# Ledger of designs, part 99: peptides against a protein of PDB entry 1MQS

Target 1, 223 residues: chain A of PDB entry 1MQS
Amino acid sequence: ILKMLFLNKDLNNNDNITTITDDIFNQQEIIWKVLILDIKSTATISSVLRVNDLLKAGITVHSLIKQDRSPLPDVPAIYFVSPTKENIDIIVNDLKSDKYSEFYINFTSSLPRNLLEDLAQQVSITGKSDKIKQVYDQYLDFIVTEPELFSLEISNAYLTLNDPKTTEEEITGLCANIADGLFNTVLTINSIPIIRAAKGGPAEIIAEKLGTKLRDFVINTNS

## One batch from the design tools (peptide; made by RFdiffusion4, then SolubleMPNN)

Design b2_p19_6_s1 (from b2_p19_6, 6 letters changed)
Fold by OpenDDE base, seed 2:
Structure b2_p19_6_s1 (fold): chain B 223 residues (1-223), chain A 19 residues (1-19)
Amino acid sequence: as target 1 above (223 residues)
Amino acid sequence: SSNYEAFLSKYRSLADFFK
């Protein structure tokens, strides 16, 4: 069963944060995760969310990235940190040490190309790129399920998404390539994934394309 | 509510996480 979950957060502007978190909590199975912050992102989060909101969002533990953190190899981690070399190195070290089961990396501002390339290179060397599920900044949303795709294509994707001269056709083409990579991965692992993507961005386009490919494949196989 | 929406809109991965 191919399940595409498009997170249409129709955030009702009239709802308070508590109502929104409650709705999210009730609608989706909560996956408990660790939230890794830095000083800057802590201030950002604190301005918008309460501790109770984090709990409702499935955050079991939150810590500073520079703090000593106990390994939780069966728990996914969300990083929300500044795009710095130091933070990248720490994330990679955490990856190397299998500190968490999955890594969702969110940068608080635009990730410079050189740092993105550095991240990709270091992750590739670890052989554990499959554990990195997402890399985000204000301009980039990447769903990474294919290690080779992450290592080889992330830079191009970043450039395309961040270049204001990029045409819709170019974006579509890139999304198609990513979807193809994901499709191949799905076939290789012989499992149908649950696809989740944010609405209104490249991730949604990728998800739709991948979904179509998978549906077509299933139809053709059953015929 | 507006600040929260703006935050979630800006950080899509977090929005996905917070579903």
Scores: peptide ipSAE 0.008, ipTM 0.457, DockQ to the pose 0.041; fails the geometry check
Fold by OpenDDE base, seed 4:
Structure b2_p19_6_s1 (fold): chain B 223 residues (1-223), chain A 19 residues (1-19)
Amino acid sequence: as target 1 above (223 residues)
Amino acid sequence: SSNYEAFLSKYRSLADFFK
């Protein structure tokens, strides 16, 4: 959640929320953002963060997604909402209306492929895909910006990872393959990335595997 | 790996639609 609020910047996970927010607040210029929630995510945020934490994270305004919200075209927005057709439509409408300067979309749970495709399709039609900077769910965290997008061309990865019928072994195997692909990509670009992944899902598994591979590589290369 | 694959799959899908 804190990573989300800081636009997925690297945070020290060993620190408490207050320490993290204080450190970031002191070290970096605060980027003021709008936080858009739904009822479910409001409960989640309220359980973890205090108002002061939100403020320290640069959240100036928070609102429900279904509420009428004033346009803030110069302010980036963080959406933290359920992956529903309704919410997607609202986000797209907000995009169409230039309600915010940038869109950081975080879904509270897995975004099914059909909804992802729907989102992508609608966004593509708007011609404003550049305003969508990030899309995250429990399994996915990606930057939508074209220059930063790449594909490992792994077929049905999303479907496999999000299918409740998929076994843990299958998930682990797929995550390993993805991690390998990412690792190879990292080697190709000759830059060690900062790995960001949503917690509690395949993305975390992949991130951990990739991190391990990168660490091992660095150790072996420096050795 | 599964999360990454899912990510990649979703990313690819989105990327394809954004082109």
Scores: peptide ipSAE 0.021, ipTM 0.521, DockQ to the pose 0.040; fails the geometry check
Fold by OpenDDE base, seed 5:
Structure b2_p19_6_s1 (fold): chain B 223 residues (1-223), chain A 19 residues (1-19)
Amino acid sequence: as target 1 above (223 residues)
Amino acid sequence: SSNYEAFLSKYRSLADFFK
């Protein structure tokens, strides 16, 4: 839940809610957001978070999805709602009306394929798909924030790779995991990519590992 | 292509892969 409130950025899971919110509040600039809920998710949020926790997470306003809400065109919105046709239609209507600057959609449970396709179709018709920054459900392990850009959402990847205390073995292991994720992505899209990466850093290591995996795959498939 | 079309494409590909 806290991860969602911080736009699904990686958080340290070893601390309690209060410690996490305090640390973020003190160390980072607060991004003010609106939180859109339904009846079920309201109960969930209320059971875990206090009003002060929401404020520290940058939630300036929280409202029910079915309520009349004032437009805040310069403020990003987090939706945490049930995966229903009704909620999807409301989100799309909010998108059409430019009610918020950006849309971060988190479904409380699995989103059926038919509803995902419906959402995608409606969003595409609006011409405002660029405002949809994230779509999550309980099974999604990636996000697409921009066209042709996606994240594997591997926990603490950047911090681990740039921490001087991280060992070479840990870096190698993490790079391998990232390469595995990218490799699986390539397989699912059924196309062999041209790999480009910055030189002299973790990106190069990942690119090399991915290249090796792809070469091995091609060789094994053709043998 | 839109970011959501990219998402949909990825989602479909994953769904097909794990069928």
Scores: peptide ipSAE 0.018, ipTM 0.563, DockQ to the pose 0.087
Fold by OpenDDE base, seed 1:
Structure b2_p19_6_s1 (fold): chain B 223 residues (1-223), chain A 19 residues (1-19)
Amino acid sequence: as target 1 above (223 residues)
Amino acid sequence: SSNYEAFLSKYRSLADFFK
């Protein structure tokens, strides 16, 4: 949650939320943001964070997604909402109306492929896709507007990883293939990356595999 | 249509990596 509030930047793993917020407040410039929630996510955040924590994270205003919200065109917005058609439509409407300067979308659970495609289609029609900076769920963490984004062009990877009929072996195999692709990319760039991945999903598996490959490579090259 | 495909392609690529 804190990671989300800081636009999904890597945070130092400190166990105490208060300490984390204090450290960040003292060390980094606070980016003021609007937080848009739904009923479910409100309960989630309220159980974990205090009002002071939100303020320290730069949350100036928080509101429900279904509420009539005033435009803040110069302020970035964080959405933390359920992956529903209704919420997607509202986000798109907010985008159309230039309600906020930037949109950081975090879904509270897995975003199904059909809804992702729906989001993509609607956003594309608006011509304002550049304002969508991030789309996250429990398995996805990516910056949409990352200039240095590249693709491995692995066909149907998303479908395979999200199909409940897919075996663990198949998932592991696919993750290994992805890690291999990334490894080759790293070698091409000739720079050891800092690996960042969301926890609890395929990205973590891939990151671990990639890390292992890189470590092995470094060891073998120095030997 | 071209804008849609471009945008969708980007999302698909990202989704393929993370999911």
Scores: peptide ipSAE 0.017, ipTM 0.549, DockQ to the pose 0.111

Design b2_p19_6_s2 (from b2_p19_6, 7 letters changed)
Fold by OpenDDE base, seed 1:
Structure b2_p19_6_s2 (fold): chain B 223 residues (1-223), chain A 19 residues (1-19)
Amino acid sequence: as target 1 above (223 residues)
Amino acid sequence: SSAYNNFLSKYRSLADYFK
């Protein structure tokens, strides 16, 4: 949740919420944001964060997605809402109306393919896709407009990793392939990266595999 | 549509998902 509030930047997870918010507040420029919630996500956030935590995270205003909201065209917005057709339509309408400067969309659960396609189609029609900076769900972790973002162009990777019919062996195999691709990329860049990955998902598996490959490479090169 | 394809081109991760 804190990661989301800081536009999905990497945060040090070793500290409690208060320490993290204090450190960020003191060390980094606060980006003021609007937080758009639904009923479910409101309950979730309220259970984890205090009002002061939201303020320290730069949340100036929070509101329900179905409420009438005043335009803040110079302020970025974080959506943390359920992946429903209704919410997608509202987000797209907000986009059309230039309600906010940037849109960081975080779905509370997995976004099914049909809804993702619907979102993509509607956004494309608006001509304002550049305002969509992030789309996240429990399984998706990508920044759309980050200049340093690259793709391995592995077909259907997300679908395969999120299909409940996919076997663990298939997932492991795919993760290995992704790690190999990343490893090759690292070698091309000729710089050892700091690996950051979300815990509890395929990204962690990939990170571990990549880390192992890099360690082995360094050991073998120095020998 | 061309607009849809342009959107996907911008969002490479999404394009990979739809392939």
Scores: peptide ipSAE 0.018, ipTM 0.557, DockQ to the pose 0.102
Fold by OpenDDE base, seed 3:
Structure b2_p19_6_s2 (fold): chain B 223 residues (1-223), chain A 19 residues (1-19)
Amino acid sequence: as target 1 above (223 residues)
Amino acid sequence: SSAYNNFLSKYRSLADYFK
């Protein structure tokens, strides 16, 4: 279960996050989408989900990333693949060719900074950054509204946070610094983000800290 | 299953479609 923090101006202290998420999900119509996998992620998905589960989720087609895939320009795509240069290049090529309407990218493990920068650079050149809606790994969740979001040095920080030799105090301190950086970014882009984080790790700590900062800011600016 | 819940806890974008 992931924590979702929504900044709504009307968020009263009594609003249960679960109720908000349920309301959003209940209003969503089933959207048909394509699921793109690699060999490793195929094994992962197959171990957890049944074919019928994918169908219920609206997955109309699933394919390997290295396979020749037919264009579906009116259909959104979910990528669930390893964070490699090869996969990034393929995703960018798919973007260039308008193979799908929207791109939701999920990496199976941590995305290194150099690869994130490479992805950002290539996407910026295409002029089609608006088609990339989300970029995730096991530690990070992004809503990509602007190319500047790719410049966040968060990947290296998360690698450090997951070192088993790191103390709880060090983790808390670093999470606070990351939350401060994210807060400044939010102010710069003048957009309130939806915050999503994995439960039970540094990502959750960061999300909570950032959420608190944003809520306090909104309250203070409206008052 | 515990495996299912663990998977969904890691990848929010996928979890949203399977709820």
Scores: peptide ipSAE 0.014, ipTM 0.483, DockQ to the pose 0.026; fails the geometry check
Fold by OpenDDE base, seed 2:
Structure b2_p19_6_s2 (fold): chain B 223 residues (1-223), chain A 19 residues (1-19)
Amino acid sequence: as target 1 above (223 residues)
Amino acid sequence: SSAYNNFLSKYRSLADYFK
């Protein structure tokens, strides 16, 4: 069964934060995760979310990135931190040490190309790129399920998505390439993934393309 | 609500996490 989970666009703007979190809590099974912050992102989160909101969102523990953190190898982690070399190194170290089961990396601002390349390179060396599921900044959303794709294509994807001169056709082409890579990965692992993508961005385009490919494949295989 | 929505829209991965 191919499941595509998209962010609900119909966030009722009239609902308060509590109502939104309650709706999310009631509609979907909560996967408990760890939230890793820095000083700056802590202030950001505190401005819009309460502790109870985080709990309802499935955040069991939140910590500062520079703090000593106990390993939780069976728990996925969300990083929401500044795009700095220091934070990148810490994330990579956490990856090396298998501190968490999965890594969802969110940068609080635009990640410079050099740092993205550094991240990709370091992650590639660890051989654990499959544990990095997402890398985001304000301009980039990446779903990473293929280690080689992550290591080889992330820089190009970033450049394309962040270049204001990039045409819609170029974006579409890139998304198609990513979808192809993901499709090949799915076939290799012989399992149908649950695809989750944010709405209104490249991730959604990729998800749709991948979904189509998988559906077509299933139809053709069953014929 | 507007601030929250703006935050979620800006950080899509977080929005996905919060579903």
Scores: peptide ipSAE 0.015, ipTM 0.484, DockQ to the pose 0.041; fails the geometry check
Fold by OpenDDE base, seed 5:
Structure b2_p19_6_s2 (fold): chain B 223 residues (1-223), chain A 19 residues (1-19)
Amino acid sequence: as target 1 above (223 residues)
Amino acid sequence: SSAYNNFLSKYRSLADYFK
């Protein structure tokens, strides 16, 4: 949750919430943001964070997604909402109306493929995809507008990774293939990347595999 | 699906790396 509030930057997980917020508040420039929630995510946030914690994280205003919200065109927005058609439509409408300067979308659970496709389609029609900076869910972690963003175009990768019927062996195999593809990309670019991935899902598995491959490669080339 | 693929089409494709 704290990672989300800081635009999914890497945070040191060894400290408690208060220590993390204090350190960031004192050492880094605060980026002021608005936080858009729904009923479920409000309960989640309230159970973990205090009002003062939100302020220290740079949250100036928090509102429900279904509420009428004033436009803040110069302020970035963090959405932390359920992956529903209704919420997607509202986000797209907010995008169309230039309600905020940037959109960081975090879904509270896994985003089904059909809804991901719907989001992509609607955003593409608006012509304002550049304002959507991040989209996260339980299994997906990607930045929509990064110049270095690319796709391996592996068929049915998302479906396989998110299907509850998929075996652990199948997931591991697919993650290995993805890591291989990313590794080849790194070699082509001829630079060692900083790897960022969401924790607790396939992205983390892929990141770990890629990291191992890169470390092994560096060791072997320097030996 | 076509919608997601179209959305990603503006970015670099690495499909050739798996050929």
Scores: peptide ipSAE 0.021, ipTM 0.527, DockQ to the pose 0.073; fails the geometry check

Design b2_p19_6_s3 (from b2_p19_6, 6 letters changed)
Fold by OpenDDE base, seed 4:
Structure b2_p19_6_s3 (fold): chain B 223 residues (1-223), chain A 19 residues (1-19)
Amino acid sequence: as target 1 above (223 residues)
Amino acid sequence: SSSYENFLSKYKSLADFFK
């Protein structure tokens, strides 16, 4: 949760939430943001964090996604909501209305392919995909560009990675393939990317593999 | 749901999961 509240930046693993928030509050510039929740995620957040913790994390306002919310066009928003059609529609509507400056979307559980495609399609229609900075679930971790959201390969990969019947070998192989694809993309763009990945999932595996490939490439090109 | 549960099982607590 803290990672999410800090826009999925890596946080030092301190066991005490209060200590973490205090350290961050004292050492880093706090980005003030809005937190949008649903009923389920509200319960989750409330069980783990105190109001003071949210404040220290830069959450100025927290609201339910279904509630009427005042526009804060200069403030970034974190969505932590269930992956439902209803929530996606609301997010897209918020995007259309320029309700917030930036959108960091975190789904509380796995986002089904059909909903991902729906999200991508709707966002594409708005022409405001640049405002969506992150889309996360337990298995997805990516910066949204329209082409990326529409990739059937990503969808298939996602399904495969989320299928409990998929073997570890298959997962490893798929992650390697994804990393290779990303590597090639990076080389084409001719830029060194900042790699971000959710911990504990396939995204981390991919990130590690990609990082290794990039490091190896840099070493080999500089010899 | 099963995949999510499996993912959660890797963490000792809900707090750990969301850290």
Scores: peptide ipSAE 0.000, ipTM 0.382, DockQ to the pose 0.023; fails the geometry check
Fold by OpenDDE base, seed 3:
Structure b2_p19_6_s3 (fold): chain B 223 residues (1-223), chain A 19 residues (1-19)
Amino acid sequence: as target 1 above (223 residues)
Amino acid sequence: SSSYENFLSKYKSLADFFK
């Protein structure tokens, strides 16, 4: 939860909430954000954090997704909500209305393929995909840098990686293909797409493979 | 080139993240 509030940056798990927030504050200026919740996520947040903890994390306003909310076009928003069609539609409407400057979307559980495709389609129609900075769920953590990250190919990969029937060999093979694609993207746009993975998941495998490819490339280029 | 240095900076940041 704290990781989410700091835009999914790595935090030292050995430190308490106060130490983490103080250290971040001392290192850089606090980014003020809006936190959008639903009933379920409100209960989750309330069980772990105090109101003062939210303030120290830079949360200036927190509201329910279904409530009327005032526009804050110069403020980034963190969504922490259930993966439902209704919530996706509301997020897209907020995007269309320029309610916030940037959108960091965190789903409380796994996002089904059909809903991911729906989100991608609606966002593409708005022409404001650049405002979507992150999309996270229990299994998928990535930073959206280009509209292509919402492609059907990504959706297919997501389903395969999250299917409990998928074998370790299949996962490894798919991760290799994804790493190849990411490497090609780096070469094409001279920008590295960042996947932030939980330890022990497919994203870690992808990161390791991509890292190896990039190291080899740099070594070969410098030779 | 400036492009190469920019690439290296991003790579180093990523490499440090996965150590």
Scores: peptide ipSAE 0.000, ipTM 0.337, DockQ to the pose 0.052; fails the geometry check
Fold by OpenDDE base, seed 1:
Structure b2_p19_6_s3 (fold): chain B 223 residues (1-223), chain A 19 residues (1-19)
Amino acid sequence: as target 1 above (223 residues)
Amino acid sequence: SSSYENFLSKYKSLADFFK
């Protein structure tokens, strides 16, 4: 959650919330943001964070997604909402109306492919895709505006990873294949990456596997 | 059209990656 509030930047996880917020407040320029929630995410945030924590994280205002919200065209917005068609439509409408300067979208759970495609289609039609900076869910961790985005072109990887009928072995196998692909890509680029992955999903598994491969490679090449 | 296609391409790629 704190990571989300800081635009999904890497945070030192070993510190408690108060220490993290204090350190960031003291050391970094606060980027003021709007936090857009729904009923479910409001409960989640309220259970973990205090109002002071939000302020220290740079949250100037927070509102429900279904509420009539005043435009703040020079302020970035963080959405933390359920992956529903309704919420996507609202976000797109907010985008169309230039309600905020930048959009950092965090879904509270996995975003189905059909909804992702719907979001992409609607955003593309607006011509304002550049304002969408991030889209995250339980499994996705990406910056839309990242210029160095690439695909491994593994067919049905998302479906396989998100299908409840998929076995852990199948998931592990697929993650291994993805990690291999990424490893090969890294070798091609000839640069050691900083690996970033969302926790609690297949991305973490992939990151761990990739990390291991890279470490092994470095050790073997230096011997 | 180019921005939309670029956006779609990125999202499609990501969606495909997680399929």
Scores: peptide ipSAE 0.019, ipTM 0.569, DockQ to the pose 0.111; fails the geometry check
Fold by OpenDDE base, seed 5:
Formats: structure tokens, C-alpha cells, sequence
Structure b2_p19_6_s3 (fold): chain B 223 residues (1-223), chain A 19 residues (1-19)
């Protein structure tokens, strides 16, 4: 959440919220932003952040996405909302009306393919795609092309992952290898993927590892 | 669609900037 509030820059995960906000506030100029929420994300934010934390993060105003909001054309906006058709339409409308200077979109969960395509199509029609600076879901900032199927050709991966005698360490190691392979593939195709994985299994582990690798790569390249 | 492709092209440019 704090990462999102600082436009998805890397933050030190070992520090508490207060320490992070204080350090950032004292070390650099605060970029003032608007935070756009929905009912669900409001509950999430309220559970982990205080009003003072938002202020120190540069959030000058926070509002519900469905509420009437005053235009702030010189202020960047962070959206933290559910990936729904309704929210996408509202964001696009805000874009068309130049309601904010820049748009940093963070979906609270995975964005389905059909909704991604809808967002892309609508944004393209507006001619204002340059104002959208980031689109994140639960994993990454993403730029996706048409789906492509491929294999890493890792020997006995299926057997290993489904054998009840396989140790947790072995599973973790294999997942890491798969994530490395996927990472290399992503770099080769020069595209940041939307990651989709079944929850509660090795696929989720792989997805998380891949996401971390991609984020680290982007951060290190920008430094 | 052409609209989707146009969107992707612009986003690619953004991604390249951050790399």
C-alpha cells in the first residue's frame, strides 16, 4: 500500500509505516496526489494507515470513485479500486475530462483479460494514453500483448510437483527455477506480463517469485 | 483491434523509459 502511495517506488520492507513515511518526508520533496478508492479499498486502507500516514505520503485528498469529484488538472491521481467494468468506465471518463494530470491505476486484484482489453481500447480512443503512467494489479505494472503459449521444457516438473513425497524445499527450488525461466522469457519478448495463477499451489509461488524478479529488474534499471 | 494495438505501443514506450 505504501509503495502504491509513492507511485510504486521500491520501499524498505523492514521498516514500519511510521519510519518509512518519516524518512521519505524528511529526505525528499513530497509529491502531492489524489487517492481514489472504492468501498472495499477504503476498508483496506483504513485498516493499515492513519490519516497522518496518508498526509506524509503526499495524499492531499482521498475520495470514492463513484462520488462526484472536483477536477484537479495539475495533480496526479492514484486509483486503488476493484477491477470492474464500472470502475474502468469511470477512470476513462476521468481521463477524457482531464480531471487529473497523471493517472496511476492500481487494481485491488487481478485484472481479467477482457477488462484489460476494454481499458486499452477505451484509452486508445481518447488519445490521452500518455497520461496513464502506471497500471498495476496484484502482481505488477503490466503491458500485455496477445496471449502466447510456450513451454520451458523442464524435465519432470509435473511429476515432482504432484508427488506427495516431494519435500517443500524441492518444490520451492523447482518453483524458483521455473520463475527464472519465465523471467528470461519476459526479457526476451520485451513485455511485462499480467500474471495469472491458481491460488494455494505451486503456481502461486511461481507467480510471486516472478513478480518480485520483474519488479527488482525495473527498479535496478531505473537506478 | 487497432485501438488496442495503439494503446500497447504507447505503453511499450513508457515501459522502455523505465528500463
Amino acid sequence: as target 1 above (223 residues)
Amino acid sequence: SSSYENFLSKYKSLADFFK
Scores: peptide ipSAE 0.015, ipTM 0.436, DockQ to the pose 0.208; fails the geometry check

